Peptides against a protein of PDB entry 1Y0J. Designs and how they scored, part 70

Target 1, 39 residues: chain A of PDB entry 1Y0J
Amino acid sequence: EARECVNCGATATPLWRRDRTGHYLCNACGLYHKMNGQN

## One batch from the design tools (peptide; made by RFdiffusion4, then SolubleMPNN)

Design b2_p29_3_s2 (from b2_p29_3, 9 letters changed)
Fold by OpenDDE base, seed 3:
Structure b2_p29_3_s2 (fold): chain B 39 residues (1-39), chain A 29 residues (1-29)
Amino acid sequence: as target 1 above (39 residues)
Amino acid sequence: DAAAAAAAAAAAAAALAALVAAGEIEFPP
């Protein structure tokens, strides 16, 4: 089974990120979360 | 200058390696 972003369900991204709880986010959702403190 | 460009590239590579080692980012297979 493919990895997916816990926020948007994307299975393809140039870079995987982790949130503060260690869950996988796509690059876009991870950057948004880091900058704004929310998904 | 070539030396300044090489130093900047090395610093950027080290920063990426540090983020991977810390588990903050992971490249797709």
Scores: peptide ipSAE 0.329, ipTM 0.748, DockQ to the pose 0.688
Fold by OpenDDE base, seed 4:
Structure b2_p29_3_s2 (fold): chain B 39 residues (1-39), chain A 29 residues (1-29)
Amino acid sequence: as target 1 above (39 residues)
Amino acid sequence: DAAAAAAAAAAAAAALAALVAAGEIEFPP
């Protein structure tokens, strides 16, 4: 299966991120979580 | 200023390299 963002379900992004527990986030969701603590 | 721009670019490159090395970011193939 394709990799998915655990927050929004996106399968394509210019850059994959990981949260503190190693779950994949798309670039946008990863930035929001890291910088704002929000979706 | 060219020196300031070069310093900022070097800092950004180092930050990206550190995030890749730590496994926090990954570029698509």
Scores: peptide ipSAE 0.327, ipTM 0.749, DockQ to the pose 0.565
Fold by OpenDDE base, seed 5:
Structure b2_p29_3_s2 (fold): chain B 39 residues (1-39), chain A 29 residues (1-29)
Amino acid sequence: as target 1 above (39 residues)
Amino acid sequence: DAAAAAAAAAAAAAALAALVAAGEIEFPP
């Protein structure tokens, strides 16, 4: 299976991020979570 | 200028390397 963002289901991104629990997020979702605590 | 741009690029590269080393980011293949 392809890697998926756990927030939005995206399979393509300029870079993958991880949340504090190690889940994969796309760049956009990872930045929003990190900076704003929001989806 | 080019020297300032090079310094900024080096700082950005170091910051990215730190995030990769921490396992916080990963570039797609």
Scores: peptide ipSAE 0.329, ipTM 0.751, DockQ to the pose 0.629
Fold by OpenDDE base, seed 2:
Structure b2_p29_3_s2 (fold): chain B 39 residues (1-39), chain A 29 residues (1-29)
Amino acid sequence: as target 1 above (39 residues)
Amino acid sequence: DAAAAAAAAAAAAAALAALVAAGEIEFPP
């Protein structure tokens, strides 16, 4: 199976990020989490 | 100038490398 963002379900992104617990986020969701502390 | 641009590019590359090393980011294959 392809990797997917745990926040939005996206399977394609220019860059994978991880949240504080190590779950994969797409670039956009990872940035949103980092900027706002939440999804 | 070219030297300043090269230095900025190197710093950006180092910052990305640090994030990869820390496990914060991963580029898709």
Scores: peptide ipSAE 0.326, ipTM 0.746, DockQ to the pose 0.660

Design b2_p29_3_s3 (from b2_p29_3, 17 letters changed)
Fold by OpenDDE base, seed 5:
Structure b2_p29_3_s3 (fold): chain B 39 residues (1-39), chain A 29 residues (1-29)
Amino acid sequence: as target 1 above (39 residues)
Amino acid sequence: DEARRAEEEARRRAEIEARIAAGEIEFPA
């Protein structure tokens, strides 16, 4: 089973995140706002 | 070219950022 980040296309990440419809995001893309503060 | 690819990447980032702001992305507890 191969999955990839819907945003950047990465196929490997230390932590997969997911949107409400089940699409996957790599940790980096998902943490964008968290790392920048707020939200 | 680089410019076109950069624009497409920026569009994708903006889409994801908007979805994060809207709370559509689940974060582990």
Scores: peptide ipSAE 0.155, ipTM 0.625, DockQ to the pose 0.053
Fold by OpenDDE base, seed 4:
Structure b2_p29_3_s3 (fold): chain B 39 residues (1-39), chain A 29 residues (1-29)
Amino acid sequence: as target 1 above (39 residues)
Amino acid sequence: DEARRAEEEARRRAEIEARIAAGEIEFPA
C-alpha cells in the first residue's frame, strides 16, 4: 500500500503536503485553493 | 452519472479548500 492523497487517492505527486493530523495530500489538492486565488 | 461524479469531486475539493482556509493544511517552508 503506497502513500495516497487522502482527498483524491493519487499515489504520485511532485510534492507531498500534509494536514495538521498528518494525513497526506498531493500537491494538486493542497494547492487547489491557492491556484484559484482563494487563499 | 457524469454529473454525479463531478459533484462528488467538487465536494471533495471544497472540503480541502475549507481545511486550507482553516489553516489545517501545511505548506512547505
Scores: peptide ipSAE 0.139, ipTM 0.602, DockQ to the pose 0.054
Fold by OpenDDE base, seed 3:
Parts: sequence; C-alpha cells; structure tokens
Structure b2_p29_3_s3 (fold): chain B 39 residues (1-39), chain A 29 residues (1-29)
Amino acid sequence: as target 1 above (39 residues)
Amino acid sequence: DEARRAEEEARRRAEIEARIAAGEIEFPA
C-alpha cells in the first residue's frame, strides 16, 4: 500500500499530485512542465 | 549506461509533459 510516484518511483514528496485516473505523482514530476517555463 | 539512463529519464519527462498538456494531471490551485 506504500504510495509511489508512477513516473519516478519516489515514495516520499512534499506534495502528492494525482492524474485523472487517480495515480500519484510526486511534486517534482508533476511540476516538471512548470519548472521548465510551462503551465 | 549513462546514455541509457538519460534517454529513459527524457522519455519519462516527455510523458509527463504530454499528460499535463492533455489535462490529465490535476494541479490544485
């Protein structure tokens, strides 16, 4: 039941994000687009 | 191995970008 990012596999993050199907993304992966000047 | 890892990482990032652009990822305000 340990939650992990579906992209990088991280199990700990300051903020969990979710996709439309309910899968989890760590904050870093979710913010990738924004961090690169997008969204 | 470095090239392989870099390519895999790039693919993962691209996948997330595409899903974000398609509105599949929720970003709470």
Scores: peptide ipSAE 0.144, ipTM 0.611, DockQ to the pose 0.054
Fold by OpenDDE base, seed 1:
Structure b2_p29_3_s3 (fold): chain B 39 residues (1-39), chain A 29 residues (1-29)
Amino acid sequence: as target 1 above (39 residues)
Amino acid sequence: DEARRAEEEARRRAEIEARIAAGEIEFPA
């Protein structure tokens, strides 16, 4: 088995992020909110 | 079908966005 993003299913990413329940998110999905700004 | 796929993708993005806003996502150093 291989770790995968619970949002998009990606198995490769430069940085793994994690939610409160321990599920993994790829860097892209985890940065979605940051990348699209929230100032 | 393409429209439905686009809606599903948008929903997935919104779900993560909401969880980040609620502080449910941990960002490793």
Scores: peptide ipSAE 0.147, ipTM 0.613, DockQ to the pose 0.055

Design b2_p29_3_s4 (from b2_p29_3, 16 letters changed)
Fold by OpenDDE base, seed 1:
Structure b2_p29_3_s4 (fold): chain B 39 residues (1-39), chain A 29 residues (1-29)
Amino acid sequence: as target 1 above (39 residues)
Amino acid sequence: AEAERARAAAEEAARVAERIARGEIEYPP
């Protein structure tokens, strides 16, 4: 199945991440989220 | 390969950073 980064809409990434509530994020968006927390 | 994954990750990071700078997407989400 296809997944999509909820932040940037990317459908492919070297590593899928998820936020604390389970939303999928591409690696970059996930790292930004991890480093800065909830905006 | 590992090097290719790293390259892809760097390209992604650059893309995302650019879009954040333009206000297209949240930083952080």
Scores: peptide ipSAE 0.407, ipTM 0.803, DockQ to the pose 0.038
Fold by OpenDDE base, seed 4:
Structure b2_p29_3_s4 (fold): chain B 39 residues (1-39), chain A 29 residues (1-29)
Amino acid sequence: as target 1 above (39 residues)
Amino acid sequence: AEAERARAAAEEAARVAERIARGEIEYPP
């Protein structure tokens, strides 16, 4: 697909995630965001 | 398969961590 992680630019991941505004993140970046990002 | 996804996830995490350490991408994202 043409999807990219908005943080690291990865175009493939074992699990696509999204931030609270709907932007796509790879699994790793999504986990970092969830655990360390501000809510 | 779980094994394939697990390996891919580990490689992804390593790649991301490395790029964060080099300051190429934001942390936290």
Scores: peptide ipSAE 0.184, ipTM 0.695, DockQ to the pose 0.038
Fold by OpenDDE base, seed 3:
Structure b2_p29_3_s4 (fold): chain B 39 residues (1-39), chain A 29 residues (1-29)
Amino acid sequence: as target 1 above (39 residues)
Amino acid sequence: AEAERARAAAEEAARVAERIARGEIEYPP
């Protein structure tokens, strides 16, 4: 199995996050999503 | 270690910011 950030395609991150619908995001993309409410 | 995690997080943030600036990925997300 493999995991990728659905926004930037990163396969490794200090902290995996998920958007409101469950898609995986790297920490940075997840924080952007959280702070802006847009993905 | 914590310092290592912090550095990794900063490097990731910089990478993502650069790609957003180049229009390779969307912001917000």
Scores: peptide ipSAE 0.424, ipTM 0.806, DockQ to the pose 0.038; fails the geometry check
Fold by OpenDDE base, seed 5:
Structure b2_p29_3_s4 (fold): chain B 39 residues (1-39), chain A 29 residues (1-29)
Amino acid sequence: as target 1 above (39 residues)
Amino acid sequence: AEAERARAAAEEAARVAERIARGEIEYPP
């Protein structure tokens, strides 16, 4: 498994997150996704 | 360690914020 943030392409993060459809996001992208009402 | 995770999170946040500002990635803060 080569996990990658679907937004920024990062392959490492302190905390993997997922959007509502299950795509992986790094912690920062996941938080922005959440704060912008996307998740 | 907590401090190391916090540092890594801050560096990631800065990187992502910078790329968002340049229009390279989605989700502006």
Scores: peptide ipSAE 0.405, ipTM 0.799, DockQ to the pose 0.038

Design b2_p29_4_s1 (from b2_p29_4, 13 letters changed)
Fold by OpenDDE base, seed 3:
Structure b2_p29_4_s1 (fold): chain B 39 residues (1-39), chain A 29 residues (1-29)
Amino acid sequence: as target 1 above (39 residues)
Amino acid sequence: APARMPEELLALSVEEREKAILEMFAARK
C-alpha cells in the first residue's frame, strides 16, 4: 500500500486508522490524537 | 489541526513509538 499517515508521514503501521474526515493515521498517531482530544 | 508529535517521539522507530504511545494511553486517568 502507498498509504501515508497524515500526521507523521509513516508508511507502515500495525493498524491503520482514519480521522473524522477520512484521512489515514498510523496507529500511534491515531491514539495520540485521541489522547489530545482530536482524531 | 492535527496534534503533531514531539520530535523525540517522531525520532523513534515504528515499534518504539507504538510502545511509548501505548504506555501513555494506559497511564491516562
Scores: peptide ipSAE 0.502, ipTM 0.856, DockQ to the pose 0.538
Fold by OpenDDE base, seed 2:
Structure b2_p29_4_s1 (fold): chain B 39 residues (1-39), chain A 29 residues (1-29)
Amino acid sequence: as target 1 above (39 residues)
Amino acid sequence: APARMPEELLALSVEEREKAILEMFAARK
């Protein structure tokens, strides 16, 4: 398998996160979402 | 949907993006 961040496409990260629907996010994108919330 | 990440951040390498976001997170109020 080739896991990748649904936001930026990164295939490696220090810490995999997941969004509310279960899709994978890299650490950076997960933190960005945490800071900015939803539209 | 969550706020879109700016193009300038998405254009960075994985390593540089991590650095930038971590700095932002650390500086948040």
Scores: peptide ipSAE 0.506, ipTM 0.858, DockQ to the pose 0.541
Fold by OpenDDE base, seed 1:
Structure b2_p29_4_s1 (fold): chain B 39 residues (1-39), chain A 29 residues (1-29)
Amino acid sequence: as target 1 above (39 residues)
Amino acid sequence: APARMPEELLALSVEEREKAILEMFAARK
């Protein structure tokens, strides 16, 4: 696969996450959303 | 809508962004 973070475009991450609508986020972007209460 | 990441963070390399966000997450109060 060629998974890509929908927020930053990263294609590699120590942990793939998903937002509320099911789109993939890298760990960093997922955590950023989590810190802001919007993941 | 999801929170918009600051441009300064989006401009970082993948590695530096990961480091910066993890540090922010660890330091949150």
Scores: peptide ipSAE 0.502, ipTM 0.855, DockQ to the pose 0.534
Fold by OpenDDE base, seed 4:
Structure b2_p29_4_s1 (fold): chain B 39 residues (1-39), chain A 29 residues (1-29)
Amino acid sequence: as target 1 above (39 residues)
Amino acid sequence: APARMPEELLALSVEEREKAILEMFAARK
């Protein structure tokens, strides 16, 4: 299956990140969480 | 409370969202 950001649904990103529970985030959503706190 | 990304950012294309978030990240300093 294709990887997907759990926040925005994106299937492509320059850098895959993971949240503290192991879910995949795109680079943009991971940085947003870093600035504002996790969703 | 957990942060929720605004609808305006979620509505952007992947490329535009990356650009917007990187600009916000740079501007925080």
Scores: peptide ipSAE 0.507, ipTM 0.856, DockQ to the pose 0.489

Design b2_p29_4_s2 (from b2_p29_4, 16 letters changed)
Fold by OpenDDE base, seed 1:
Structure b2_p29_4_s2 (fold): chain B 39 residues (1-39), chain A 29 residues (1-29)
Amino acid sequence: as target 1 above (39 residues)
Amino acid sequence: SPARMPEELLALSVEEREAAILAEFEAKK
């Protein structure tokens, strides 16, 4: 198995994040959500 | 409404997207 960012599909990131529903986001997408709101 | 990531950012490589968004985040701080 390989963890994937639910937003962009990335399988690697310097820091895994999670959205409010518990889905995994890469660092980039998590930061984007933080700055702009959820996808 | 939810903020969808622009297609331009989603079209980047993983590394490029990380760099671009980190730069934006740092600039906003």
Scores: peptide ipSAE 0.476, ipTM 0.849, DockQ to the pose 0.475
Fold by OpenDDE base, seed 4:
Structure b2_p29_4_s2 (fold): chain B 39 residues (1-39), chain A 29 residues (1-29)
Amino acid sequence: as target 1 above (39 residues)
Amino acid sequence: SPARMPEELLALSVEEREAAILAEFEAKK
């Protein structure tokens, strides 16, 4: 499938994450949100 | 509100951004 991070647009990541509304985040962006804010 | 990633990080390649964020995460722990 054509999955991409809703934050940075990356199409590949060692670990796909999801924000609180179910949108896909790459590992890096998911961790950034965890450290700095919500989702 | 959710945090907005700064442009400096968004300008990195996928691999560079992954490394930078992981390093920050490890440093915070």
Scores: peptide ipSAE 0.483, ipTM 0.854, DockQ to the pose 0.470
Fold by OpenDDE base, seed 3:
Structure b2_p29_4_s2 (fold): chain B 39 residues (1-39), chain A 29 residues (1-29)
Amino acid sequence: as target 1 above (39 residues)
Amino acid sequence: SPARMPEELLALSVEEREAAILAEFEAKK
């Protein structure tokens, strides 16, 4: 699958995460949201 | 309001951004 982070557009990550609405986030962006709030 | 990721972080390569965010996360612990 051609998965893409909805925040930064990355197509590869060591750990895919999902936001509350089910959209994919790379690990980095998911952690950023966790620390600072969703983008 | 939702927190917007700074342009400085979005300008990094995928690998550099991952490293920067992980470092921040670890420092917060």
Scores: peptide ipSAE 0.483, ipTM 0.852, DockQ to the pose 0.462
Fold by OpenDDE base, seed 2:
Structure b2_p29_4_s2 (fold): chain B 39 residues (1-39), chain A 29 residues (1-29)
Amino acid sequence: as target 1 above (39 residues)
Amino acid sequence: SPARMPEELLALSVEEREAAILAEFEAKK
């Protein structure tokens, strides 16, 4: 079992982020949520 | 509605998506 982004499924990222409920997001998806709102 | 990531972005490789999102983020700053 490997960590994966709950938004896009990526298993690698230069910076792991977390959403408001604690689920892991890759850097890209975390930034996307920041700019546009959570998915 | 929640901000769904567009299909075209989700179709990119991890590296391509990272680059695209970072470019957008930097441009918005």
Scores: peptide ipSAE 0.485, ipTM 0.852, DockQ to the pose 0.478

Design b2_p29_4_s3 (from b2_p29_4, 17 letters changed)
Fold by OpenDDE base, seed 1:
Structure b2_p29_4_s3 (fold): chain B 39 residues (1-39), chain A 29 residues (1-29)
Amino acid sequence: as target 1 above (39 residues)
Amino acid sequence: MPAQMPEELLALSVEEREKAIKEEFEKKK
């Protein structure tokens, strides 16, 4: 298996982030969620 | 539920998406 962003499916990112339930987000999607009030 | 990124952004390559989101983030803050 390989880690992937639960939002966009990316398997590579400069910085892995996680949502409130612990699912992985790439940096871009994590920042997008942050801008939209979701952490 | 987390908000879905716009389809236009999801359609970008990984590199272009990073660029676009970082640019938006810097502008918004």
Scores: peptide ipSAE 0.441, ipTM 0.838, DockQ to the pose 0.548
Fold by OpenDDE base, seed 3:
Structure b2_p29_4_s3 (fold): chain B 39 residues (1-39), chain A 29 residues (1-29)
Amino acid sequence: as target 1 above (39 residues)
Amino acid sequence: MPAQMPEELLALSVEEREKAIKEEFEKKK
């Protein structure tokens, strides 16, 4: 599949994460959300 | 409640963004 981070648009990451509603985030954006709150 | 990533971070390459955010994560722990 062509997965894409809903925050930054990245299509590759060392670790895919998901937000509270199931949208995919790259590792970096997932960590950013963890520190600053979900977007 | 939102947390929009700053444009400065969004402008980085995937690799540099990963590095920058992990540094901040470790710094805040």
Scores: peptide ipSAE 0.452, ipTM 0.840, DockQ to the pose 0.514
Fold by OpenDDE base, seed 2:
Structure b2_p29_4_s3 (fold): chain B 39 residues (1-39), chain A 29 residues (1-29)
Amino acid sequence: as target 1 above (39 residues)
Amino acid sequence: MPAQMPEELLALSVEEREKAIKEEFEKKK
């Protein structure tokens, strides 16, 4: 399956994470969200 | 809606972006 980060569109990451609604985030965006939250 | 990353971070390769974000996260933590 072609997984994609809902924030940046990346299709590869060393660690997949998920947002509060279950959508996939790459590791970088997951950490970015942890620091900055949602828009 | 998720916070869109700045262009400066999105322009990096996956590996470099990981390094940059982790560094900022650990620094802020």
Scores: peptide ipSAE 0.450, ipTM 0.842, DockQ to the pose 0.575
Fold by OpenDDE base, seed 4:
Structure b2_p29_4_s3 (fold): chain B 39 residues (1-39), chain A 29 residues (1-29)
Amino acid sequence: as target 1 above (39 residues)
Amino acid sequence: MPAQMPEELLALSVEEREKAIKEEFEKKK
């Protein structure tokens, strides 16, 4: 199985990030969380 | 509570979403 962003479902990103609980986020969603707070 | 990503952004392709979010991030900082 492929890694998937827990926010948007993307399976590809230039930089994988993780939220505070350890779930994977794509770069875009990670940056969005940084701007707006953890979703 | 923090806002959820709007549908308009979630509907973008991976490449376009990366571009849009990065631009907003740069504008804010």
Scores: peptide ipSAE 0.453, ipTM 0.841, DockQ to the pose 0.461

Design b2_p29_4_s4 (from b2_p29_4, 15 letters changed)
Fold by OpenDDE base, seed 2:
Structure b2_p29_4_s4 (fold): chain B 39 residues (1-39), chain A 29 residues (1-29)
Amino acid sequence: as target 1 above (39 residues)
Amino acid sequence: PPAQIPAELLALSVEEREAAIKEMFAARQ
């Protein structure tokens, strides 16, 4: 039941972020989204 | 769907992945 990044499924990250819909992203995916957006 | 991080980056340790993403972001700016 640990928190998961909605993008990659990771459960560990140095900094949790949230997308525009309020779902949790790991730091890496948050930055990746900033660079590449959604597809 | 959301742009998923490539498998090669997910294979790295958390620390290494963070460093790789940071470098990618820096190169973009």
Scores: peptide ipSAE 0.426, ipTM 0.828, DockQ to the pose 0.523; fails the geometry check
Fold by OpenDDE base, seed 3:
Structure b2_p29_4_s4 (fold): chain B 39 residues (1-39), chain A 29 residues (1-29)
Amino acid sequence: as target 1 above (39 residues)
Amino acid sequence: PPAQIPAELLALSVEEREAAIKEMFAARQ
């Protein structure tokens, strides 16, 4: 199955990010979580 | 754990969402 952002469900992004436990985030959600001290 | 982004941002295209979040991040710094 296709990779998807654990936050918003997006399956496409210009840059895949990961949290400390290896969960994938799209670029936008990665930045959002950084902004809010989450992930 | 992941936190849901604001609903208004979920309705945007990928490109628009990226732009909006980047602007929010920049405004905070």
Scores: peptide ipSAE 0.166, ipTM 0.717, DockQ to the pose 0.620
Fold by OpenDDE base, seed 4:
Structure b2_p29_4_s4 (fold): chain B 39 residues (1-39), chain A 29 residues (1-29)
Amino acid sequence: as target 1 above (39 residues)
Amino acid sequence: PPAQIPAELLALSVEEREAAIKEMFAARQ
């Protein structure tokens, strides 16, 4: 099926990101994780 | 562990959510 952000389930984003294990994150969740993870 | 974005942000349109996250990220840097 359609790609989904593993964090929020969103199927649309201006920029797909990936976490360190290769799972897809929408741009917003990727940045949010970066902020909260101090990356 | 990484946290899900707050519900209030998820309720926004993609454009508004991106703007909000961008603002938060800019303030952190």
Scores: peptide ipSAE 0.428, ipTM 0.830, DockQ to the pose 0.469
Fold by OpenDDE base, seed 1:
Structure b2_p29_4_s4 (fold): chain B 39 residues (1-39), chain A 29 residues (1-29)
Amino acid sequence: as target 1 above (39 residues)
Amino acid sequence: PPAQIPAELLALSVEEREAAIKEMFAARQ
């Protein structure tokens, strides 16, 4: 039941982020989306 | 849908991936 990033499926991250719809993203995917304007 | 992180980055350890993303983010500033 571990939380997972909706983008990459990772279950470990130094910082959980959330997209505009509230889905959880790992830090890396959150930043990646931010860089690509896809948050 | 949002883009997935490139497989090359996902293949890195969590620490290395974080470092790589951090550097990319810094570079865009």
Scores: peptide ipSAE 0.433, ipTM 0.829, DockQ to the pose 0.501

Design b2_p29_5_s1 (from b2_p29_5, 9 letters changed)
Fold by OpenDDE base, seed 5:
Structure b2_p29_5_s1 (fold): chain B 39 residues (1-39), chain A 29 residues (1-29)
Amino acid sequence: as target 1 above (39 residues)
Amino acid sequence: GLTEEQKEMLKKMLEEGLISEEEYEAAVA
């Protein structure tokens, strides 16, 4: 039941984010996807 | 992979404390 970032596979982050379809992203990847207009 | 511009943006996020070093490394790996 460990959560994983669907982008990089990280299992820990100070802030979990979610993509447009609800998949979890670590903070860094969430920001990256937002930066690229993907979230 | 990330473009140089994207990597620079992530570096700034790291410097500003928006992301941790571990998250940064994971994002640019």
Scores: peptide ipSAE 0.147, ipTM 0.673, DockQ to the pose 0.423
Fold by OpenDDE base, seed 4:
Order: sequence, then C-alpha cells, then structure tokens
Structure b2_p29_5_s1 (fold): chain B 39 residues (1-39), chain A 29 residues (1-29)
Amino acid sequence: as target 1 above (39 residues)
Amino acid sequence: GLTEEQKEMLKKMLEEGLISEEEYEAAVA
C-alpha cells in the first residue's frame, strides 16, 4: 500500500484516521487535531 | 500548542498502548 500520515509522516499506526478532506492521519495526529477543534 | 490537559490525555493513551511512542512524540511536538 504505502500509506503515510500527512501530518507527521508515520507509516504505521494502531488506527488510521482521516481528516475532513480525506487525507490520512495516524491515530495520534488524528486525535491531536480533534482535541484542537480540527477535523 | 497542547494544553496540559490534552498532553495528559495523550500520555494516558500512550501508557495504555493506544498510541505508539513515535505517534505520541509527533502529537506533542
């Protein structure tokens, strides 16, 4: 596949997430954005 | 940046294995 978090560049995560526009984020970055009112 | 409350939440997630150390460091950077 070759998936990569668009925020930090991580290629592995316990759970892949996506922002409102469909970009892939690792679990931590997805949660980070959620906590800051993003996505 | 993240508030202390937000950082504490991420720390607990790390301790519980919900996120990796790499993910944690990226989130709090």
Scores: peptide ipSAE 0.133, ipTM 0.659, DockQ to the pose 0.292
Fold by OpenDDE base, seed 2:
Structure b2_p29_5_s1 (fold): chain B 39 residues (1-39), chain A 29 residues (1-29)
Amino acid sequence: as target 1 above (39 residues)
Amino acid sequence: GLTEEQKEMLKKMLEEGLISEEEYEAAVA
């Protein structure tokens, strides 16, 4: 078992983020979602 | 590492207040 970004599946990132429903996102996807208004 | 385009994007996000300095630093590290 390993934490995975729910968007891209990455298992490693400099900073784990979470979406509005609590799912984990890698830093890149988190910022991408923020930029696109998806959080 | 990040491409120059990605760095510029993050810089603009920081300047616009979309991300914090901490988030920016973590992203460009």
Scores: peptide ipSAE 0.084, ipTM 0.605, DockQ to the pose 0.102
Fold by OpenDDE base, seed 3:
Structure b2_p29_5_s1 (fold): chain B 39 residues (1-39), chain A 29 residues (1-29)
Amino acid sequence: as target 1 above (39 residues)
Amino acid sequence: GLTEEQKEMLKKMLEEGLISEEEYEAAVA
């Protein structure tokens, strides 16, 4: 897809996640932010 | 900065196939 993770720039992931503002995050970054209590 | 505990958690996620190597490297960078 033409989608990119706003955090790391990855263009492929098993599961796309979204932050509170609607921006896309790859699965890893989404989980990373959850672990750190962020978006 | 990730703690060693967080890095270990991500490593397990990688081993279980929950995340790719690319995603793992990005997360632990």
Scores: peptide ipSAE 0.173, ipTM 0.688, DockQ to the pose 0.311

